# Ledger of designs, part 308: peptides against a protein of PDB entry 4ASU

Target 1, 270 residues: chain A of PDB entry 4ASU
Amino acid sequence: ATLKDITRRLKSIKNIQKITKSMKMVAAAKYARAERELKPARVYGVGSLALYEKADIKTPEDKKKHLIIGVSSDRGLCGAIHSSVAKQMKSEAANLAAAGKEVKIIGVGDKIRSILHRTHSDQFLVTFKEVGRRPPTFGDASVIALELLNSGYEFDEGSIIFNRFRSVISYKTEEKPIFSLDTISSAESMSIYDDIDADVLRNYQEYSLANIIYYSLKESTTSEQSARMTAMDNASKNASEMIDKLTLTFNRTRQAVITKELIEIISGAA
Target 2, 83 residues: chain B of PDB entry 4ASU
Amino acid sequence: FTFASPTQVFFNSANVRQVDVPTQTGAFGILAAHVPTLQVLRPGLVVVHAEDGTTSKYFVSSGSVTVNADSSVQLLAEEAVTL

## One batch from the design tools (peptide; made by RFdiffusion4, then SolubleMPNN)

Design b2_p28_5_s4 (from b2_p28_5, 17 letters changed)
Fold by OpenDDE base, seed 4:
Structure b2_p28_5_s4 (fold): chain B 270 residues (1-270), chain C 83 residues (1-83), chain A 28 residues (1-28)
Amino acid sequence: as target 1 above (270 residues)
Amino acid sequence: as target 2 above (83 residues)
Amino acid sequence: DIVLTEENQKKAKEEFNEKLAKEEEERL
């Protein structure tokens, strides 16, 4: 490689490093906010899931319609965040299909659709976009919940798949159940709950759905920002190492050029 | 007893004497060993009676309340403010 | 595809409130 080529490559990598460092700082700021907002959201969301854990809601085996909600974002450069969710969605869809169930998919964030479009395009009901530019709100969750309710898809059981935040360096893709109103109303374990009006139960389930979606968005966002921060840090370090290597190569090449020029002078070669 | 909004936690697995909640079907008091029930909140006052006799008041918007067989209670309001 | 906007949030809230109001009216 000529000195010019090395210099050009050095300049390019230095520019990339500047970008990755900047993105790391932005991700760090967003992570700090997301982590703060996740604390109450987790209590709220786990509280909403408590009924399902305690009531042990069972879906009859003869019921065939299953909904999968994959929760992610539109934004890349966050390691395996999107692929992890998509992988679990694929696995779940395959298992359900093998059990003879019909599967429909909702994607929260454009990246889910991008990954699954080729293999699962016919199973998508809807994709939600503009996820991840701003922190998710309960209003965002309400929009998603409302769209599901208005979709006309009469699912019996569903799964919401998202990345749960563990730490700055760790997340886990998890699944939580979503139940239809009919499944909840017909569940034997619900018989202990006294005199629940049908309209009350319906409204309760609508809140539950929005609550769970909100929780999943907050977990996903926190996981994503932490993963992006790590990814950008790694990219910055890799760029630094490459800069060091290229700088050494530049210095060696420069010395070789000087030596060659000296030899040409001494040899009388024009 | 857990009482939270999406953005704030007021009680997390706390022991309380009584919680008065405004529901769409009417206001009711949740006592120890209350029968399991599900209700939807209407805008109104939540009153939490602590074991020490302290009373706390909150204004809530819409939401849900769950009383489970194990006496655990989840009060989840879309919006809630301390009064 | 649906874009998560403030407008959509407002619509969702309005729709939910309208439903609740209608159900309350039917109970009375």
Scores: peptide ipSAE 0.372, ipTM 0.930, DockQ to the pose 0.521
Fold by OpenDDE base, seed 3:
Structure b2_p28_5_s4 (fold): chain B 270 residues (1-270), chain C 83 residues (1-83), chain A 28 residues (1-28)
Amino acid sequence: as target 1 above (270 residues)
Amino acid sequence: as target 2 above (83 residues)
Amino acid sequence: DIVLTEENQKKAKEEFNEKLAKEEEERL
């Protein structure tokens, strides 16, 4: 490689490093906010799931329609955040199909669709876009919930798959259940609950769905920002190492060029 | 007793004497060992009676309330403000 | 595909409020 080639490559990598450092700082700021907003959201979301855990709601085996909601974002450069969700979605879809169930998919964020398009395109009901530019709100969750309810897809049971935040360096892909109104109404374990009007139960389930979606969005966002911060830090370090290597190569090449020029002068070949 | 909105936690697994909630079917008081029920909140006043005799008031929008068999209660409001 | 916009949030909130209002009117 010529000195010019090495110099061009050095400039390019230095520019990339500036971008990755900037992105790291942006991700760090978003992470700090997301973590603060996750604290109440987790209490709220776990509270909404308490019924299903305590009632131990089971879907009868004869019910065959299953919905999978995968939660991620539109934004890349966050390590395995999207692929982990997609992997679990694929596994769940395969297991359900093997059990003779019909599977439909909702993607929250474009990345889910991008990963699953080739293999699962026909199973997608809808994809939600413009996820991850701003912190998710309860309004966003309400839009997703409303669309699901208005989709006309009469699922019996569903799964929401998202990355739960553990720490700045750790997340875990998890699944939470979603139940249809019919499933919850017919569950034997619900018999202990006092006489509930059908309209009350319907509205309750609508809130429950929105609550769970909101919770999943907050967990996903926090996990994503932390993972992006780590990914950008690693990219910046890798760029630094490459700059060091190229700088050494540049210095060696420069010396070789000088030596060659001297030899050409001495030999009269120049 | 857990009382939260999406953005704020007011009570987290706390012990309270009584909670008065505005529901679509009418306002009711949740006492210790209340029968399990599910209700939807209407906009209105929530009153929390603590064990020490203190009373706290909150204005809530829509939401849900769950009373479980284990006496745990989840009050989840879309919006809530301390009064 | 659905885009998560402020407009969609407003519509969702309005639809929910309208539903609740209608149900309240029907109870009356």
Scores: peptide ipSAE 0.374, ipTM 0.930, DockQ to the pose 0.501
Fold by OpenDDE base, seed 2:
Structure b2_p28_5_s4 (fold): chain B 270 residues (1-270), chain C 83 residues (1-83), chain A 28 residues (1-28)
Amino acid sequence: as target 1 above (270 residues)
Amino acid sequence: as target 2 above (83 residues)
Amino acid sequence: DIVLTEENQKKAKEEFNEKLAKEEEERL
């Protein structure tokens, strides 16, 4: 490679490194906010899930309709965030299909659809877009919940799949159950709950759905920002290493050129 | 007793004497060892009676309240403010 | 595909509130 070629490549990589460093800083700011907002959201969401855990709600095996909600975002450059969710969705869908169940999918964030489009396009009910530009709100969760309720798809059981935040360096793809109104109303374990009107139970389940979705969005967002920070840090380090290597190559090449020029001068061939 | 909104936690696994909640079916007091129930919140006042006799008041919008068999309570309001 | 907008959030909130209000009226 000529000195010019090396210089051009150095300039390009330095520019990439500037971009990745900038993106890391932006992700760090978003992560700090997301982590703060996740604290109450986790209490809220876990509180909503408490009923299902305590009541040990079971779905009858003869039930055939299953909903999968995959939660991610529209935003790239965050490592395996989207692929992890999609992988678990695929696994769950395959297991359910093998059990003879009908599977429908809701994608939260465009990346889910992008990954699953070829293999699962016919199973998608809806995809929600404009996820990840701003922090998710309870309003966003309510929109998703309402759309599900208005879709006319009467599922028996569902799964919400999202990345749970563990730390800045760790997330885990997890699944939480979603139960239909019919499933919860018919559950034997619900008999201990006194005088629950049908309309109250319906409304309660609507809130529960929104609550769980909200929780999943907050976990997903925090996980995504942390993963993006890591990804951008790794990219910046890789760029730095490449810059160092190219700089060494540049210096060696420069010395070779100088040596050649000196030889030409000494030899009188110039 | 857990009382939270999406953005704020007021109580997290706390022991309280009584919680008065505004529900669609009417306001009721949740006491220790209350029977399991599910309710939906209407806009109104939540009053938390602490074991020390202090009372805290909150205004809530919509939401849910769960009383479990293990006496755990989850009060989850869409919006809540201290009064 | 649905875009998550503030308008959609408002609509969702209104729909839930209207439903709750109707049910309350029916109980009275």
Scores: peptide ipSAE 0.363, ipTM 0.929, DockQ to the pose 0.546
Fold by OpenDDE base, seed 1:
Structure b2_p28_5_s4 (fold): chain B 270 residues (1-270), chain C 83 residues (1-83), chain A 28 residues (1-28)
Amino acid sequence: as target 1 above (270 residues)
Amino acid sequence: as target 2 above (83 residues)
Amino acid sequence: DIVLTEENQKKAKEEFNEKLAKEEEERL
């Protein structure tokens, strides 16, 4: 490589490093906000799941329709955030299919669809876009819930798959259950909640759905911003190492050129 | 007793004497050992009676309330404000 | 595909509230 080529490459990598450093700072700011907003959202979401955990809702084995909601975003450069969710979705879909169940998928965020399009395109009901540009709101969750309810897909049981935030350096892909109104209404463990009006139970389930979606969005966002911050930090470090290596190469190449020129002068070949 | 909105927590696994909630079927008081029930909130006043005799008032929008067999209560409002 | 917009949020909220209001009226 000529000195000119090395110089050009150095300039390019230095520019990339500036971009990655800037992106790290942006991700850090978004992470700090997301973490603060996750605290109440977690209490709220876990509170909504309490019924299902305590009532031990079971879906009859003869029920065949299963919904998978995968939660991610539209935004890249966040390490394994999207692929982790997609991997678990694939695993769950395969397990359910092996059990003879029909599987339908909802993707929250365009990245899920992008990863699963080739293998699972026919199973997608809908994909939600413009996820991750702004912090998710309960309104966003309500839109997703409403669309599911209006889709006419009569699932018996469902799963929502998302990245749960653990720490700035750790997240875990998790699954939470979603139950249809019919499944809840027919569950033996719900007998202690008898005398509830059908309309009340329906509305309750609609809230429950919106609540868990909201919770999943908040967990996902916090995990994503943290992962992006880490990814950009790693990219910046890698760029720094490459700059150092190229600088050494530049210096060696420059010395070699000078030496060659001197030899040519001394030899009279000039 | 847990009382939260998507953006704020008012009570987290707290012990309370009584909670008055506005539901679509009517306002009712949740006492200790209340029978299990599920209800949907209507816009209105929530009154929390603490064990120490203090009362706190909140205005809530829509949401849900769950009373479980283990006497745990989850009051989840879409919007809630302290009054 | 559905885009998560403020308009969609408003519509979702309105639809839910309208349903609740109607059900309340039917109970009176």
Scores: peptide ipSAE 0.393, ipTM 0.932, DockQ to the pose 0.513

Design b2_p28_6_s2 (from b2_p28_6, 19 letters changed)
Fold by OpenDDE base, seed 1:
Structure b2_p28_6_s2 (fold): chain B 270 residues (1-270), chain C 83 residues (1-83), chain A 28 residues (1-28)
Amino acid sequence: as target 1 above (270 residues)
Amino acid sequence: as target 2 above (83 residues)
Amino acid sequence: SEAELKEQARKAFLEELKERKKDANVTL
């Protein structure tokens, strides 16, 4: 490579490093906010799941309709955030299909659709776009819940798949159950609950769905921002190492050119 | 007893003597060993009676309340403020 | 003597080469 080629490459990599460093700082600020907002959201969301965990609600084997909700975002450059959710969605869909269940999919965030559209296009009910530009609100979760309930797909059981935040360097893709009103109403374990009006139970279930979706969005957002911060840090480090290597190559190449020129002068080769 | 909104936690797995909740069917008091039930909140006053005799008041919008067989209670309001 | 001039030229060349090689270490 000529000195000019090396210099051009160095300039390009230095510019990339500046961009990745800036993106790291933006991700860090968003992560710090998301982590603060996740604390109450986790208590709220776990509280909403408590009934289903304690009642040990079972879906009858004859029930065939299953819903998978995958939660991520529209934004890239966050490592395995989207691929981990999509991988678990694929695994769950395959297991349910093997069990003779009908599977429908909802994607929260355009990245889920982008990964799964070729293999699972016929299973998609809806995809929510413009996810991840702003922090998710309870209003956003309520819109998703309402759209699901109004989709006309009468599921018996569902799975919500999202990345649970563990730490700044760790997340885990997890699944939580979603039950239909009919499944809750027919569950034997619900017999211990006093005379619950059907309208009360319907409204309760609508809140439960919105609550779980909200929780999943907050976990997903925090996980995504932490993963993006890590990805941009790694990209910045890789750029630094490449700059160092190219700088050494530049210096060696320049020394070789100087040596050649001096030999030509001394040898009288004009 | 857990009492939270999407943005704030008021009680997290706390022991309380009584919680008065506003439901769509009427206000009722949740005592220790209350019968398991599910209710939906109406806008109104929540009163938490702590074991030490302290009383705390909150205004809630909509939401849900769950009383489980293990005497655990989840009060989940869409919006809640201390009064 | 021609031999001394050649030795002086060789020494001057080696010193110039050493200086130019130091100057070629550019942090971009």
Scores: peptide ipSAE 0.011, ipTM 0.791, DockQ to the pose 0.004; fails the geometry check
Fold by OpenDDE base, seed 4:
Structure b2_p28_6_s2 (fold): chain B 270 residues (1-270), chain C 83 residues (1-83), chain A 28 residues (1-28)
Amino acid sequence: as target 1 above (270 residues)
Amino acid sequence: as target 2 above (83 residues)
Amino acid sequence: SEAELKEQARKAFLEELKERKKDANVTL
């Protein structure tokens, strides 16, 4: 490589490093906000899931319609965040299909569709785009819940798949159940909840769905920002190492050129 | 007893004496060992009576309340403010 | 300025991350 080629490559990598450092800082700021907003969201969302855990709601085996909601975003450069969700969605869809269930998919964030469109396009009901530009709100969750309920797909049971935040360095892809109104109302374990009006139960379920979606969005966002921060840090370090290697190569090449020029001058062979 | 909005936690697995909630079917008081129930909140006043005798008041918009068989309570408001 | 506050928050977060790294024996 010529000195010019090495210099051009050095400039390019330095620019990449500047971008990755900037992105790291942006991700760090978004992470700090997401983590703060996750604290109440987790209490709220886990509180909504408490019924399902305590009532041990089971879907009858004769019920065949299953909904998978994959939660991620539109934004890349966050390591395995999207692929982990998509992998679990694929696994769940395959297991459900093997059990004779009908499976439909909702993608929250365009990355889910981007990964699954080739293999699961016919199973998609809807994909929500423009996810991850701004922190998710309860309004966003309500819109998703409403669209799901208005989709005309009468699921019996569902699975919401998202990355649960553990720490800055750790997330886990998890699944939480979603139940239809009919499944909740018919569950034997719900018999202890006497005299529940059908309209009350419907409204309750709508809130529960919105609550769980909101929770999943907050977990996903926090996980994503932490993973992006780590990915950008690693990219910045890798760029630094490459700059060092190229700088050494530049120096060696420069010395060789100078030595050659000096020899040519001294020998009169120039 | 858990009382939260999407953005704020007021009580997290706390022991309380009584919680008065505004529901679509009317206001009801949640006491210790209340029968399991599911209700939807209407806009109104929530009153939390702590074990120490303190009373806290909140205005809530909408949401849900769950009383479980294990006496756990989840009050989940869309919006809530301390009064 | 809001920009300065964001930068301060970012610095504080990076420092906290460094401290957490030390405590957790984890390389980010």
Scores: peptide ipSAE 0.009, ipTM 0.803, DockQ to the pose 0.014; fails the geometry check
Fold by OpenDDE base, seed 3:
Formats: structure tokens, C-alpha cells, sequence
Structure b2_p28_6_s2 (fold): chain B 270 residues (1-270), chain C 83 residues (1-83), chain A 28 residues (1-28)
């Protein structure tokens, strides 16, 4: 490689390093906000899930319609965030299909569709785009819930799959249940809950769905920003190492050029 | 007793004496060992009576309230403000 | 019947989904 080629490559990598450092700082700021907003969202979301845990809601085996909601975003450069969700979605879909269930998929964020399109395109009901540009709001969750409820697909039960935040260096892909109004209304374990009007129960389930979606979005966002921060830090370190290697190569090549020029002068071959 | 909105937590697994809630079917007081129920909130006043005799008031929009068999209560409002 | 209406709605939805194929996207 010529000195000019090495210099061009050094300039390119230095520019990439500047971009990755900038992206790290942006991810860090978004992470700090997301973590703060996750605290109340977790209490709220776990509170909404408490009924299903305490009532031990069981779906009858004859019920075959299952919905999988995968939660991520539109944005890449965050390590395994999207692939972890997609992997669990694939596993769940395969297990349910093997059990003779009808499986439909909703993708929250375009990355789910991008990963699963080739193998699961026919199972997708809808993909929600424009996810991850701004922090998710309860309004966003309500739109997703409303679109699902108005889709015309009558599921019996479902699974929402998302990355739960553990720490700045750790997340875990988890699943939470979603149930149809009919499944909740017909559950034997719900008999202990008195004075439940049908309209009340419908409205309650609409809120429950929105609440769980909101919670999942907040967990996913916090996990994603932390993972992006780490990924951009690693990219910046890798760029630094490459700059060091190329700088050594530049210095060696420069010395070789000087030596060659001196030999040409001494030999009279110039 | 848990009382939260999407953006704020007011009570998290706290012990309280009574919670008065505005529901679509009517306002009711949740006491110790209240029967399990599910209700939807209407816009109105929530009053939390602590065991120490302190009374706190909140205005809530829509949402849900769950009373479980284990006497746990989840009050989840879309919007809530302290009064 | 209500059950028949639900089944018709489901069938119509599935046919629409089949037509949309790759374009089943909503922007938030």
C-alpha cells in the first residue's frame, strides 16, 4: 500500500471513530432518560400483570389462536437486541405450531419484520414502524393496543416478547401473557371476582393490553439504549486499535520509501 | 396497595386503611379484606386513608382498579395528580 | 348469529392480510 492509501484509510477510520463516539454519547443520554422513566413504568406494568399471575388464568387446550407480539425498534447498531427477541419469537412460534396452534405475529419496530420476513411473512398481521425515534409514550401503547383490538384477528391468548432491562450491561429477553376478553371472561379462576359487568371487563382488558404494551416498550427502550452505548463504545475501541496498527504501518512504509530513495540516489539509478 | 400512573408512583405495595375510588358503576371504598373485584375508573377523586390517619387526595382520569383475593390492590390511572 | 359475524370478520381480515402480504405496516 502507498503512503497515500494508508493516509486515506486512517482518515476514514478516524471519521468512523468520531461518529461512533458521538453515537455513544447520544445513546448514553437516551439511556439515562429511559432508565428514569422505566422506574414508574415497571411498577405500573407489573401492577397490570398482577391479575393474570394471581388469578392463574388458563387458556383451554381447544383454543388454537395465538398471537405473538415482538417488541423492539426500527434502529440498528445495538448488538443482539433485535436478534434475541426474534430468536425467542421463532422458538415460540415453532412450539405453538407443533402443538397445532394458529400463530400470528405483530412486530413492534421494523427490525422484527426485517429479521423474520423470509421465514414468517405469512404469519405477520401488522408491523408498527417509527419506533425508537422518540421515547415511547402511553399514547403510543394505546395506538398499538387499539390497532390490535380493531384488526379483526380474534386471538384466544398471546405472548408479548421484549428485552427486560437488568443493568447497563445486562438485559434478558422475556415473555408476558396477553389474553382475549373471551378467555378472561370464561376463566374459572375469575369466578372469585364479583360484580364484573361485561362492558367493565372489556374496558379493563383494553387498559390492561395498553399497560402491558407500554411496559414492554419502556423495558425494550432502556435495554436498547444501554446495548447501543456498549456497542458504540466497542466500535470506538476497535477503531482506535486499527488506527494504531495503521499508524505503525504508515511509519514503517515511510521509512522504507526513504530508504529506497536513498538507495536510488546512491546507485545512480535515478 | 399499589397506586401508579405510567409516569408516577404514588404507592408501591403499601399498607393502607381504606381507598375511596371513583368507578363507572359508582364510587366505593376499598377496605381490608374487600371482596375481589375489577372496576374501571371514571374521572374523579381518589382518597387514600393511611393507617396512621393521614388522608391523601388525588384526581385521576381513566384507568382500572383490581382487588385480589390476597387483599392486594392495584390502582392504575392513565393520569393522576396530587391535590 | 354473533358467532357467524365474528367468523365472517375473521375471514375478511385474513383475505385482506393475504392481499397486503408485505405491506401490512402501520406508522406511529
Amino acid sequence: as target 1 above (270 residues)
Amino acid sequence: as target 2 above (83 residues)
Amino acid sequence: SEAELKEQARKAFLEELKERKKDANVTL
Scores: peptide ipSAE 0.071, ipTM 0.814, DockQ to the pose 0.120
Fold by OpenDDE base, seed 2:
Structure b2_p28_6_s2 (fold): chain B 270 residues (1-270), chain C 83 residues (1-83), chain A 28 residues (1-28)
Amino acid sequence: as target 1 above (270 residues)
Amino acid sequence: as target 2 above (83 residues)
Amino acid sequence: SEAELKEQARKAFLEELKERKKDANVTL
């Protein structure tokens, strides 16, 4: 490579490093906010899941309609965040299909659709876009819940798949159950809950769905920002190493050019 | 007893004596060993009676309340403020 | 002698090369 080529490459990598460092700082700021907002959201969301855990809600085997909600975002450069969710969705969809169930998919974030469109296009009910620019609100979760409930798809059981935040360097893809009103109302274990009005139960399930979606969005957002921060840090380190290697190559090449020029001067004067 | 909104936690697995909740079907007091029930909140006052006799008041919007067979309670309000 | 002049020129070249190579190292 010429000195000019090396210089051009150095400039390019330095610019990439500036971008990745900037993105790391932005991700760090968003992560710090997301982590603070996740604390109450986790208590709230886990509280909403408590009924299903305590009541041991079971879907009868004859029930065949299953909904998968994959929670992610529109934004790249966050490591395996999207692929982890998509992998779990594929696994779940395959297992359900093998069990003779009908599977429909909701994607939260355009990245889910981008990954699954070729293989699962016919299973998608809806994809929510513009996810991940702003922190998710309970209003956003309510809109998603309402759209699901108004979709006309009469699922019996569902799964919400998202990345649960563990630490700044760790997340885990998890699945939580969602149940239809009919599944909850017909569950034998719900018989201990006395005097539940049908309208009350409908409203309760709407809140439950919104609560779980909200929780999943908060976990996903925190996981995404932490993963992006790590990915941008790694990219910045890789850029630094490449800059060092290219700087050494530049110096060696420059020494060789100077040697050649001196030989030409001496040989031409001879 | 767990009482939270999406943005704030007021109680997390706490022991309380009584919780008064405003529901769509009426206001009721949740005592120890209350029968399992599911209710939806209406806008109103939540009153938490602690074991030490302290009373805390909250205004809540909509939401849900769950009383489980194990006497655990989840009060989940869309919005809640301390009074 | 012509041989001595060539050796002096070679030595001068090597010293000049060494100095220019030293200056060629750049922190980018």
Scores: peptide ipSAE 0.026, ipTM 0.799, DockQ to the pose 0.004; fails the geometry check

